# Peptides against a protein of PDB entry 9GMZ, part 25

Target 1, 343 residues: chain A of PDB entry 9GMZ
Amino acid sequence: TGFPLELLTRPATERLAYFENYTVAHPRLKEVYEILMRTIAEPAGASFIFVYGASGVGKTTLRLRVEQKLTELALPKLESDRARVPVVGIEAIAPESRYFNWKEYYTRALITLEEPLIDHKFDYGVRGISRDNFGKINVESKVVAPALRRALENALIHRHPDVFFVDEAQHFGKVASGYKLQDQLDCLKSLANMTGILHCLLGTYELLTFRNLSGQLSRRSVDIHFRRYCADSPEDVQAFKSVLLTFQQHLPLAETPNLVDHWEYFYERTLGCIGTLKDWLKRVLSDALDREATTITLKDLQKRALSVAQCQKMFKEIQEGERQLSETEADVQNLRSALGLGA

## One batch from the design tools (peptide; aimed at target 1 V24)

Design b2_p14_3_s2 (made by RFdiffusion4, then SolubleMPNN; from b2_p14_3, 6 letters changed)
Fold by OpenDDE base, seed 4:
Structure b2_p14_3_s2 (fold): chain B 343 residues (1-343), chain A 14 residues (1-14)
Amino acid sequence: as target 1 above (343 residues)
Amino acid sequence: SELEELRRRVSGSV
């Protein structure tokens, strides 16, 4: 079934919002979703989940769908347990400086945990953290990062989410010269251990650097690779074409565009990343709605496409990440052989 | 209420 036909009589803002909120349940998203949901339900002593994949593969969409589902499943219990939140999701900020801003991270996490609808004035035990009459948290400039950390630890313990999501988590790897990336990981480990809350870090292949830094992390982490679709796989090409077919049916336009006939061009400019595809189509849809167009043309697509130079850069970053994973898989086989377990 | 907001988030995500 396509978009609701009544949208054609609705304002451009509602038509765009429909497409923005629409999610294609494609095979890789379903697979990673099921693995992630199962791991959250039964972490088996894990303190961390790492979800890594190409930029624009759809990690934020995955997070939002898991957050929605965990909230839905928790709703019946939240009537009796009003202190609990089912899930917390934040995005790690790229620092303007070469240093990860822990003060900003803790502040954003606290603001997200303490949504204005919490009737309970939680005492953070920290001077300079207050709540206004609207329930909004105010953090005074004098509050230092260690105090904000303690406040976050207390809030996480009190609210007890099933998982704490950190999107764009590769930004934890932004350390100054002479600082150890391990110190950032030890800080995160300590937060997870002190709170007992499962942490899920979503990010680019730069998160693979975190896998190898600590043998203790590997014992307490689950790894999930969110793969792109590959043009050398007939099954992946068919899945990508199926995604295009679904998107063309869900573009709220009077005439259904034929996106599938241009699948190679879509693949060239998205590298098999469905998030990149959705963002591209969103921009093109916005332009079409602004012009009151009945459909999307190839010219409209070309106007909003990533440049070849951008795609080449993104592809090099993807290939390097995929190479590192392939080496890790080979190392596992070599280790098994060396242990006498066979292949 | 917080519960109403959570219900809104669950229902509003198409």
Scores: peptide ipSAE 0.045, ipTM 0.734, DockQ to the pose 0.073
OpenDDE base, seeds 1, 2, 3, 5: peptide ipSAE 0.031, 0.040, 0.038, 0.040; ipTM 0.709, 0.719, 0.715, 0.721

Design b2_p14_3_s3 (made by RFdiffusion4, then SolubleMPNN; from b2_p14_3, 6 letters changed)
Fold by OpenDDE base, seed 2:
Structure b2_p14_3_s3 (fold): chain B 343 residues (1-343), chain A 14 residues (1-14)
Amino acid sequence: as target 1 above (343 residues)
Amino acid sequence: DELEELRRRVSGSV
């Protein structure tokens, strides 16, 4: 089924919002979603989940769908346990300096935990943290990072989310030295251990470098690779074409655009990343709605496409990430062979 | 009500 036809009589803002909120349930998203949901339900002693993949593969969409499902599943329990939250999700910010701003991280996490809907004043045990009349947390400038950490630990213990999500988690790795990177890992590990809360870090392939620096995190983590679609796989090409078919049916325009016939051009400019594809189509849809156009043309697509230079850069980053994963698999086989365990 | 808002978020994302 396509978009609701009544949208054609609605304002451009509602038509665009429909497409923004629409999610194609493509095979890679379903696979990673099922693995992630299972791992959250049964972490088997894991303290961390790492979800890594290309920029624009759809990690944020995955997070939002899991957050929605965890919230849905928790709703019956929240009637009896008003302190509980189902999930906490933040986006990591790239450091402006060679140092990660832990004070800002803890502040943002606390603000996210204490949505304005909570009638209950939680005492964080820290002077200079207050709530306004709207339930918003205010953190005074004098509050130091160690105090904010204790407040976050107490809040996570009290509210006991099923998982703590950190999107764009590769930003933890953007520090000046390997020693500082280890300190960041130890800090996250300590937070997970002290609270008993499962942490899920979503990021680019740069997250692998972060993951590999801690042998201890390696023992307490589950790794999930969110793969792009590859043009050398007939199954992946068919899945990508099916995504294009679904998107063309869900663009709220009077005439259905033919996206599928241009699949190679869409693949060239997205590298098989569905998030990149959706963002491109959103820009093109916005332009079409602004012009009151009945459809989208190839010229409209070309105006909003990523440049060849951007695609080449993105492809190089993908190839490096895919190479690092292949090397890790080869290292495991070499270790097994060296142990006299058959290849 | 926090519960009503969570219900709205779950229903509005469908």
Scores: peptide ipSAE 0.062, ipTM 0.748, DockQ to the pose 0.035
OpenDDE base, seeds 1, 3, 4, 5: peptide ipSAE 0.052, 0.039, 0.062, 0.044; ipTM 0.736, 0.730, 0.750, 0.734

Design b2_p14_3_s4 (made by RFdiffusion4, then SolubleMPNN; from b2_p14_3, 7 letters changed)
Fold by OpenDDE base, seed 4:
Structure b2_p14_3_s4 (fold): chain B 343 residues (1-343), chain A 14 residues (1-14)
Amino acid sequence: as target 1 above (343 residues)
Amino acid sequence: SELEELRRRVSGSN
């Protein structure tokens, strides 16, 4: 089934919003979603979940779908437990400086935890954190990062989410020369341990650097690889074509564009990353709606495509991440062989 | 209420 045909009579803003909110339930997204939901329900003593994959693979879409489902499942219980939040999701910001801004991270986490609709004045136990009459948190400039951390710990304990999501978590790895990446991980470990809240870090393959830094993290973490579709796999090519077929049916245009016939060009410019594909199609749809066009052409696609140079850079980053994972799998086999467990 | 906002988020994402 395609888009609702009534959208063709609606404003361009509603047509664009439909496509923006539409999610293709593709095989890799379903697989990772099921693993992540199961791991959140039964963490088995894990304090961390690492979800890593290529930029634009769809990690943010995964997060949002899990947040939605956890909220849906919690709704019946929230009527009796008004202090509970089912899930918290934030995006880590790339620091302008060479240092990760913990003060900003804690402030954003606090703002996200204290949705304006919480009638309860939560006492943060920290001077210089206040809530206005509209429920908006105000953090005074004088409040230091250690105080904001304590406020976040108290808020997480009080609200007790099933999981705390941090998107773009590779930004924790942006440490200046002479600082240990391990110190950043120890801060995160301490936050998870002090609150008892499961943390899910979503990011690029740069998160693999975090996986290897601490044997203690490895014992208390679950790893989830969100793979792209690979052109050397017939099954992956068929899945990618099926995604294109679904997107062409859900573009709210008078004439259904033939995206599937251009699958190689879509693959070349997305590297099998469905998030990159969706973002490209959103830009092209916006341009088509602005021109009141009946369909999307190859020229419209070419106008909004990533450059070959951008794709080459992204592909090198993907290959390096996939290489590091393949080496880890080989190391496990070598370890098993060395232990006499057999392959 | 917070519950109404959570319901809105769940319903608006379909």
Scores: peptide ipSAE 0.032, ipTM 0.726, DockQ to the pose 0.035
OpenDDE base, seeds 1, 2, 3, 5: peptide ipSAE 0.028, 0.016, 0.029, 0.009; ipTM 0.714, 0.457, 0.710, 0.417

Design b2_p14_4 (made by RFdiffusion4)
Pose (drawn by RFdiffusion4):
Order: structure tokens, then sequence, then C-alpha cells
Structure b2_p14_4 (pose): chain A 343 residues (1-343), chain P 14 residues (1-14)
């Protein structure tokens, strides 16, 4: 397989768009996608899905793909329920203040729930907020956060989304003190419990500070780790080389450059994160198409790679996250002994 | 080495 040969006659813009739209279902992403879809289809009391992963591992692409896939299920379902949004997805806003702005979060979440059939919803539940009949949801600055949240709860319970996505969930950790971390997630827990809607939280390894704050949160959450490819296990190396081969075969050029020969350097500057690899490859392809180059040289790759210091910071954070998320037989034995079960 | 399908091809199998 490979890129369509017809693209060679087309201008560089078509090649670049093709490579941008190209995706690879590498095994780690496939497994994480399958787990996430299975868990969304049947939460069974869980009120959170934590998706931990390094920067550039593909959390956002996963969210987008699962949103598209779930939207497909909604079309047959719509014949039964006219007013139902299948999936709602938003991004956590990093606040300018010391603490996360819950009022702005509620405002954006309610705004994202805009639909053309707004007549079906009628009143949101609290005065002061309504659509301006121009397709935009208007909220009043005098409306307080408890009333806005109540309106969001009513809107969510009415629409009943399959899953609620909060991309970049590490921004929830912006607090004014050292004790507010548990309350920051308890608010979202209460919202999810009352609305009966699973809240899937995606973020980098900084989200691990939101892992196990309380037993209630521990039970109300499901952990999904989007592991990067590690050079330690040969199987992961084989997979990383294989992803490079797929990219080598699928980037539009006159002749396919050799990328497997330079797999070590790619791993050095990407740490196995597939998104970081694709971003680099797309940048190099864009640089090459400017000069109409027929192949990719090592010099081109080196020109637009990542700095050593950046990769050192990436690895430090990744090591800390993998160390925190590691699970061994020793932990299972310790828990068995402490539980008094034995063996 | 192995090659891998796209997400569209993978999801179409589901």
Amino acid sequence: as target 1 above (343 residues)
Amino acid sequence: LETYPTMDEFEAEL
C-alpha cells in the first residue's frame, strides 16, 4: 500500500492535506481506543474516565475519532428521540487567575450544547439565559455560578449525552491553595453523579495528581493509560519501526525515503509518541515540498527536529508518569496481605 | 516489519 500516485501531478497543497488527513492505527492506540469505546458503551456506575498519556501521544486524535464513531450510532437512534446530542466535547480553559474559573467552564459547556431545535428544550431552568434567536446562546453576567450549573445539569439531563469529553483536563489543577485539589474534582463528581453522565477526562501526566484523592473518587473513576512506545521491550521497538515504515510508504514524494535506517534518531527525538512523530514528519514534508525535493534527507529531519533540552524535559515527565502508573505483582501481594485474604 | 491500516479502515471493521 501507499499514497495515491495521482497526487504527484497535484500541487503541493493537495499532498500536504493528504498527509495531514492520514492516520495510523498503531497497536497502542488501537488498544486504548477499544478500551475507551467499551467503557463508554457501558459505564456501570463509573463517573470518570481518565486517559493518561504523554504529550503528543494522540489523546486529542483519539477523542476526535471516538466522537465521530459515536456520532454514527446516534443517527439510527435519532428516529426514536428527536432531541438528543450523542457526544459533547469541550476543552478545560487555563485560567488567568490563581484558581480555575468554574463559571466560565459552565458557560462554555452550556454554549457547546446549542442545537437548532432549541424549541424542544424550552426554558433551561433559570431566568437570565436564553438563545437570542440568532443561533447563539446568551448568558447574563449577573447570573451566578450555582444557577448556571443548575441550568447545565437540567440541559444535560434533558439531552442525555452518551459521554462528556473534557480535553486537557490537567487545567483543573489550577488552584489557589494546597487543599482545594480534592474539592476541584468533587464538584465535577457531583455534577456527573446528578446528571448521570460519564465525564471522560483527557490530559497529560500532570493529570496524575487527580488520580486517587479519595476512595469515593477511586471507585467513581476508570483509569486508561495511553502508554508511549518504549525502547526496552523489543515488541514496542518493532511497532515503532513499523509505524515509521507506514509513514515512509505513505508520505507523498517522488521516491520513498528510507526512515527505518534512522529509527534510533526518530525515537531519540520523539520518545515513541506517535503524534510527535507525525508532526515532525509533516513539518519536514512541508519544508521539502517548498523546494520540490524528491526525497527526504537526514539534514531535512535535523533542521526541524526538537531541541535536546525539550526532549529531556519530555522524558523526565514521562518517566515520572510511568513510575507513578506502574503496577507490579508486589503491589497485588501487598494488597492481598493487608486485606487479610492471604495467597 | 508490519504495516498498519488507517483509523477509517480499522473502524469500518467494527

Design b2_p14_4_s1 (made by RFdiffusion4, then SolubleMPNN; from b2_p14_4, 7 letters changed)
Fold by OpenDDE base, seed 3:
Structure b2_p14_4_s1 (fold): chain B 343 residues (1-343), chain A 14 residues (1-14)
Amino acid sequence: as target 1 above (343 residues)
Amino acid sequence: LKLFPTWDEYLASL
C-alpha cells in the first residue's frame, strides 16, 4: 500500500496536493478522533471541549477530519433543513496588536458559517452586514464588535451546528497587560450559553491556563489531551517509526526514500509531533519535485528541518504543559486517596 | 513496524 503510481506521470502540483491531502491514521489521531466524535455526539451537558497538545501534534488535521465526517453524517438531514450547517471551524488569529481582535474573530466566524452555498438567506438583524449576489457576506467597516457578536449569535442559533471549532484557541489568552483572561472566557462562555452551541477549542498547552481560570467552565468542559509520541515509551517509538514507514510509502517519488533509518533525526526535529513531521516532509517533497528528483536524501531533509534552537524552545513549552497535566493527575489521585477512594 | 492505514481506510473499517 502506497501512493497511486500514476502520480509519477502527473504534474508536481498534483503530486504535492496528494501528499498534502494524505492523512495517516496513526494511533494518537485515531484515539483523539474517537473521543472527540463521541463527545460531540453525547456532550452530556458540556458547553466546551478543550483539545490541547503540542504545537504541530496534528490538531488542525483532527479538526478538518472531524468537520469532514460531521458534514458527511449531516448530508441526509441537510436535504430537509436547508438552514442547517453541520459544523463550523475557524482558526483564531494571533493579534498583531497586544489585544485579541474580537471584531475580526466575529467577522471570520460569521463568514465561515455562511460560506456554504446555502440558498437560505438569513437576515442578521445588523445594519452593514449584507450578502452579495454570490451569497458572500460583506461586513462594512462601521459595524462594531457587539453588533457582530449579535449577528454571530443569531447565525449560530439559525444554522444549529453540532459543534463550533476554534483552532489556535490559545490566542484568546493573548491579552494585554492588565486585562483579565477571565473576561475572554466569560465572552466565550456567554456565546456558548446564548447559542446553545457546543464549542471545541483546539490549541497548545497554553489552553490549560485558560481552562484552569474558570472553575465554572471546568464543570461544563470535556478535556482531550492530544499527546505526542514520547521517545521514553517503546510503544510510542514503534508507532513513530511506523508513521515514518507509512509516510515514505506515500511520498510520490520514483524511489522510496528510507525515512525509518533516520528516525532519531526525525524525532529530534519533530519532538514526536506528526503534524510537524508532515509539514517538514511536505516542504522537502516540494523541493524534490521542483528539482525533478527521484528521491529524498538526508541533505534534502536537513535543508528544511527546524533548527535545534526552535526544537529546544518547542520542547520546553511541551515539557511545561506535560508537567502541569501530570501535577493535575497527581492532585486528583491525592484527593481520591484523601477521600478514602481507592487510587 | 507496521503500515498504518490511510484515513479513508480507517473510516471504512469503522
Scores: peptide ipSAE 0.685, ipTM 0.971, DockQ to the pose 0.794
OpenDDE base, seeds 1, 2, 4, 5: peptide ipSAE 0.675, 0.681, 0.679, 0.683; ipTM 0.970, 0.970, 0.970, 0.971

Design b2_p14_4_s2 (made by RFdiffusion4, then SolubleMPNN; from b2_p14_4, 7 letters changed)
Fold by OpenDDE base, seed 3:
Parts: structure tokens; sequence; C-alpha cells
Structure b2_p14_4_s2 (fold): chain B 343 residues (1-343), chain A 14 residues (1-14)
């Protein structure tokens, strides 16, 4: 099992697109996907799902694969309910300013929710929001954030998605000095409550700070930890090597590169994060295709690797997040023991 | 070591 051999005769763009669209069903991705799909199907009164993990662990890939599956599952119902959107997914933007731009967030969410060629015209009840002849939303510059929020609330109610995804959701936490992160949580909580739509926030371990600030959100949230592969676990090392073995078979090159022999170097520069690994291999594949190379060498890998300094920074952020989770788990065990519940 | 399935192969196994 590998890439389609006919790709070797195809343009570099098609070969790269194959690998870009390729997703390996590795254990951690499968596990988190199954938990997330089950939680979306049966939220049990939850208003939020928090999916947290290392940068580059594969959260965006998870989101896209869940969006694809929810869309596929909804197709039979969409024939009868032309207003329905099965899922909406947005990436939260890092503010250029010290403040999260709610106007931009609401605009992007509204555009994404309405991008489906839904023949069903919806009136947002907001002046300065219109659709062009192609169904694209135009938002006039005069439209203020509170009006865009009302438009989004109405659109979410009308379109009834099974879930609203927010990727890179740690960017909600980028508030200027003196602003309360709580106010951002209250805004999100209000949006979920007003619409009745389940929100899934995907992000780094910085989301834990967001989760912990609201005991009320914690009671209405499901937490999903998207773990990286750890080098101290023999099982995780075998899984990581098996991912490398699988990727090397899916690189559309004339000669299969031996990635597995370099597994320690791959681990050092990805920290066990499969998204980081895929992005690295994509860059290296692009360079190899541009040179019409038959294979990928260690030198090609080294040219596109993250620096040691970048990896050290990312590793510190991961260790802090993993520590916070371990402390929380220990606190739960201590509470259970203190209550006379067996550990 | 093992080859992991593609995402589509995994979905077809569910």
Amino acid sequence: as target 1 above (343 residues)
Amino acid sequence: LQLFPTWDEYLASL
C-alpha cells in the first residue's frame, strides 16, 4: 500500500496535492476523532468541546476530517432542509493588535457559514450585510461588532449546524493587559447559549487557562486531550516509527526514501507531533519535486527542519501544558481519595 | 512496525 504509481508521470503540482490531501489514520488521530464524533452526536447537555494539544499535533486535520464526515452524514437530510448547514469551521486569527478582533471573527464566521451554495437566501436583519448575485456575503465597513454578532446568532439558529468549530482558539486568550479573559469566555458562552449550537474550540494548551477560568463552562464542557507521541513510551515510539514508515510509502517519488532510519531526528524536530511531521515532509517533497529529484535525502530534510531553538521553545510550551494536565489529574485522584472513593 | 491505513481506508472499516 502506497501512493498511486501513476502520480510519477503527473505534474509536480498534482504529486504535491496528493500528499497534501493524504491523511494517515494514526492511533492518536483515530482515538480523538472517535471521541469527538461521539461527543458531537451525544453532547449530553454540553455547550462546549475543548480539543487541546501541542501545536502541530494535527488538530486542524482532525477538524477537517470531522467536517467532511458530518457533511457526508448530513447529505440525506440536506435534500429536505435546504436551510441547514451540517457543520461550520473557522480559524481564529491572531490579532495584529493586542486585542482580539470580534468584528473580524463574526464576519469570517458569517462568511464561512454562508459560503455553501445554499439557494436559501437568509435575511440577517442587519443593514450593510448583503449577498451578491453569487451568494457571497458582503459586509459593509460601517457594520459594528454587536450587529455582526446578532447576524451570526440568527444565521447559526437558521442554519442549525451540529457543531461550530473554532480552530486556533487560544487566540481568544490574547487580550490586552487589563482586559479579562473572562469577558471573552462570557461572549462565547452567550453565543452558544443564544444559538443552542455546540461549540468546539481547538487549540494549544493555552486553552487550559481559558477552560479553568470559568467553573460554569467547565460544567458544560467536554475536554479532549490530543496527545503527541512520547519518546518515553515504547508504544508511542513504535507508533511514531510506523507513521514514518507509512509516510515514506505515500511520498510520490520514484525511490522510496528511508525515513524510519532517521526516526530520532524526525522526533527531535517534531516532538512527536504528526502535523509538524507532515508539514515538514510537504516542504521537503515540494523542494524535491522542483528539482525533479528521484528521492529525499537527509540533506533535504535538514534544509527544511525546524531549528533546535524553535523545537526547544515548542517543547517548553508542551511540557508546561502536560504538567498542568497531570496536576489536574492528581487533584482529581486526591479529591476521590479524600471522599473515600477508591482511586 | 506497521503500515497505518489511509483515512479513507479507516473510515471504510467503521
Scores: peptide ipSAE 0.691, ipTM 0.972, DockQ to the pose 0.796
OpenDDE base, seeds 1, 2, 4, 5: peptide ipSAE 0.682, 0.689, 0.687, 0.690; ipTM 0.971, 0.971, 0.971, 0.972

Design b2_p14_4_s3 (made by RFdiffusion4, then SolubleMPNN; from b2_p14_4, 7 letters changed)
Fold by OpenDDE base, seed 3:
Structure b2_p14_4_s3 (fold): chain B 343 residues (1-343), chain A 14 residues (1-14)
Amino acid sequence: as target 1 above (343 residues)
Amino acid sequence: LKLFPTWDEYLATL
């Protein structure tokens, strides 16, 4: 139990990499992983999965662990089907401009879909898309978004992944004033329909806007709420403290820091989000390793903590998302009651 | 309080 003690004799880079790659199987992560894996295996005619939750709850960690498992499960089949990619995962970028850059999105999706290097050359049917001698995709500047879309559609059909992940998918909602978020949803829906590929959108509670805008998407979507740990739940507090206890055993330091005694401060500055906690501890570990420190102190934690103002902003965004979900649950109960179904 | 398993330890239980 704990990190390999041999790490104490290893370079700071290896010690940090251990902690970066380390994942605690905490209750909420296990729960959403099991739901997501089952939904990918048996989508039941769904074209979309929405995974929503607080920023820093651990959605990217969830994605990476699902991608790893789907890749592992596909390995025996990849020997016979050299064209197949078991999973593709991209992060949606917030545009610097007021408009979502579909050209960049399609380019990044194509690049990611074709990595790792599969010996199977694919002809995209689009002039200005090529592979170099290293198999890296090159997209010429002259290639327009509609052509890149067709290339991606063809690539997704040919590579037939079990799921296409889009992390930070709330960035599709960053549409300029006067553009409809509906047009972005219709674009995504069309891509899923044309390819037959299941899409999993991971993001903040801003994804609830996507769910609410299209009654047709809602009928073909599965929703997964990745909840944070709540301080008003004794069970959640115990789980959060147990995460701190587990992380302190996996920090590759000569002296085990006492993180549990500071649980309230950790909760205040993470809002019960384990991704935010891990990222904070990673920054503090990096600083400690750079100083050849034997342990982490409260002062080291304070130096890398999010500000109270940042936490207040994030908490407001969380409360609004949790409120919207609670209202939706109440509406379902009211509908059931009105139908004469027991609550 | 309890120690949670690593991700790999958890996967080995599935």
Scores: peptide ipSAE 0.682, ipTM 0.970, DockQ to the pose 0.790
OpenDDE base, seeds 1, 2, 4, 5: peptide ipSAE 0.671, 0.674, 0.672, 0.679; ipTM 0.968, 0.969, 0.968, 0.969

Design b2_p14_4_s4 (made by RFdiffusion4, then SolubleMPNN; from b2_p14_4, 7 letters changed)
Fold by OpenDDE base, seed 3:
Structure b2_p14_4_s4 (fold): chain B 343 residues (1-343), chain A 14 residues (1-14)
Amino acid sequence: as target 1 above (343 residues)
Amino acid sequence: LQLFPTFDEYLASL
């Protein structure tokens, strides 16, 4: 089935919003969703989940769909426990400074935990944290990071989410010295241990550096690789073409564009990353709607494509991440062989 | 090639 035909008579904003909210159940997203949901339900003593993959593979879409599902599953329990938040999700910000801003991180986490739908005021035990008349958290400038951490620990214990999501978690690693990365990981580990809350870090292959630096985190983490579609796999190529076929049916335009015929160009400019593909199509759709166009042309696609230089950079980052994983898999096989367990 | 369901249709099938 395609988009609702009634959208053709609706404002451009509604047509764009339809496509923005549209999520394809493509094989890799389903697989990672099932693994992540199972791991959240049965963490088996894990304190961390690492979800890593290429930029634009769809990690944010995965997070949002898991957050939605965990919220839906919690609704019956929320009637009896009004203090509970089923899930919390934040995005880690790239520090403008050479240092990760823990004060901002804790503030954003507190604000997210304390969305206005929670009628029950919680006292954080920290002076300078208040709620406005709308229930929104206000943090005074005088509140220091250690006090915000204690407030977040107390809030996480009281709200008891099934998982705490941190998207773009590779930004923890952008601190110029490896020593500072270890300190940050120890800080996150301490927060997870003190609260008993499972943490899910979503990010690029730069998260592998985090896992490798802490042998203690590796013992208490579950790893989920969100793979892109690879052009060397006939199955992955068919899946990618099927995603294009599905998206072309869900672009709210009078004439269905032929995206499938351009699959190689789409692959070249997305590297098999469905999030990158969706964002590209969203930009092109917006431009088409602004022009009241009946369809999308190759020229419209070319106008909003990532440059070859951007794709080459992204591809190098992907290849390095995939290489590191392949080496790790080979090391496991070598270890098994050396132990006499058989390959 | 196949049409993939929406994520909501997929979730309703579980």
Scores: peptide ipSAE 0.665, ipTM 0.971, DockQ to the pose 0.841
OpenDDE base, seeds 1, 2, 4, 5: peptide ipSAE 0.650, 0.660, 0.649, 0.661; ipTM 0.969, 0.970, 0.969, 0.970

Design b2_p14_5 (made by RFdiffusion4)
Pose (drawn by RFdiffusion4):
Structure b2_p14_5 (pose): chain A 343 residues (1-343), chain P 14 residues (1-14)
Amino acid sequence: as target 1 above (343 residues)
Amino acid sequence: SLEPFEGELFEKPH
């Protein structure tokens, strides 16, 4: 397989758009996607899905692909329920203040729930907020956060989304003190429990500070680790080289450059993160299409790679996250012994 | 030995 040969006659913009729209279902992403879809289809009391992963591993692409896939299920379902949004997805806003702005979060979450059939919803539940009949949800600055949250709860329990996505969930950790971390997630837990809607939280390894704050949160959450490819296990190396081969065969050029020969350097500057690899390859392809180059040279790759210091910070954070998320037989035995079960 | 992995086209929304 490979890129369509017709693209050679087309201008560089078509080649660049093709490579941007191209995706690879590498095994780690496939496994994480399968687990996430299975868990969304049947939460069974869980009120959170944590998706831990390094920067550029593909959390956002996963969210988008699962959003698109779930939207397919909604079309047959719509014949039964006219007013139902299948998936709602938003991004956590990094606050300018010391603490996360819950009022702005509620405002944006309610705004994202705008539908053309707004007549079906009627009143949101609290005065002061309504659509301006121009397709935009208007909220009043005098409306307090408890009333806005109550309106969001009512809107969510009326629409009943399959899953609620909060991309970049590490921004929830912006707090004014050292003790507010548990309350920051307890508020979202209460919202999810009352609305009966699973809240899937995606973020980098900084989200691990939101892992196990309390036993209640521990039971109300499901951990999904989007592991990067590690050079330690040969199977992961084989997979990383294989992804490079797929990219080598699928980037539009006159002749396919050799990328497997430089797999070590790619891993050095990407740490196995597929998104970081594709961003680099797209940048190099864009640089090459400017000069109409027929192949990719190592010099081109080196010109637009990542700095050593940046990769050192990436690896330090990744090591800390993998160390925190590691599970061994020793931990299982320790838990067995402490539980008094034995063996 | 190496084999290419599966892939397809995906358009991101605006």

Design b2_p14_5_s1 (made by RFdiffusion4, then SolubleMPNN; from b2_p14_5, 7 letters changed)
Fold by OpenDDE base, seed 3:
Structure b2_p14_5_s1 (fold): chain B 343 residues (1-343), chain A 14 residues (1-14)
Amino acid sequence: as target 1 above (343 residues)
Amino acid sequence: SLQPLESSLFTRPS
């Protein structure tokens, strides 16, 4: 079972869109998806979920699939409750300035929360927030961050999503020199507490620094480690090869490329991160479609690969994150042993 | 043997 063969007669844009929208249900994604869905259904008094892992491991794909599933599961209830939004997801933007732009964050959150064609017009009680003829929120430049926060709090309470996703959440940690990262965490904690809405922060291992700053958040948070595939694990290598096999069957090309035979090269240039792999294959597919090529070659792959220097940098960042987690696990075991609990 | 992975977890139920 591969891509629909009819795609070979379709425009390059449609062929590329097929591959872009295609998701491999690889073992780590499935595992994290099941844990995340269960945690959202039964948060057990948690206010936060932290999903951390390597850049390009597939966190955005995880988010989008959970958003889709929560929306699907909510459809029967949405027919009776026209005010409800089942899920909201935003991406945190790295500040252009040394300061996190809370005004922009609240504006984007409000826009995203209200973009679904919800028949029920909510009045935010804030002057300078309006809806256009398409129901899209317009925020006047005069509206200040505290007013936007109140509008978002009211909107979250009224729409009552099961979870609020923030992707690339490590960007909350990129505050100017002199600003306390703790203040950003306290702002998020306050928003979650005031609304009663579960927040899920997805990010790189830099998110661990943010998570560890608040002992109070640690008591009200669930941690989910989205691991990459490791070449020292035979099971992980087999899973990674299975992903390559699946992608080669779903590249809408006349001749199926042999990606599996190049698995070591794919691993070298992705570090076992499936999102990085997918993005690489998307670039290569786009180039192949532009040339009306029948297949993808190793030379085509090499042309769009990350450089060795980029991979070395990414690998160093991964190793530091994995080390930090391993030390934390060892500390837990040492504490348990010291308490007379079995390891 | 190497087997392809199913996307079925994320497909809409038919």
Scores: peptide ipSAE 0.162, ipTM 0.769, DockQ to the pose 0.339
OpenDDE base, seeds 1, 2, 4, 5: peptide ipSAE 0.140, 0.147, 0.141, 0.141; ipTM 0.765, 0.768, 0.763, 0.767

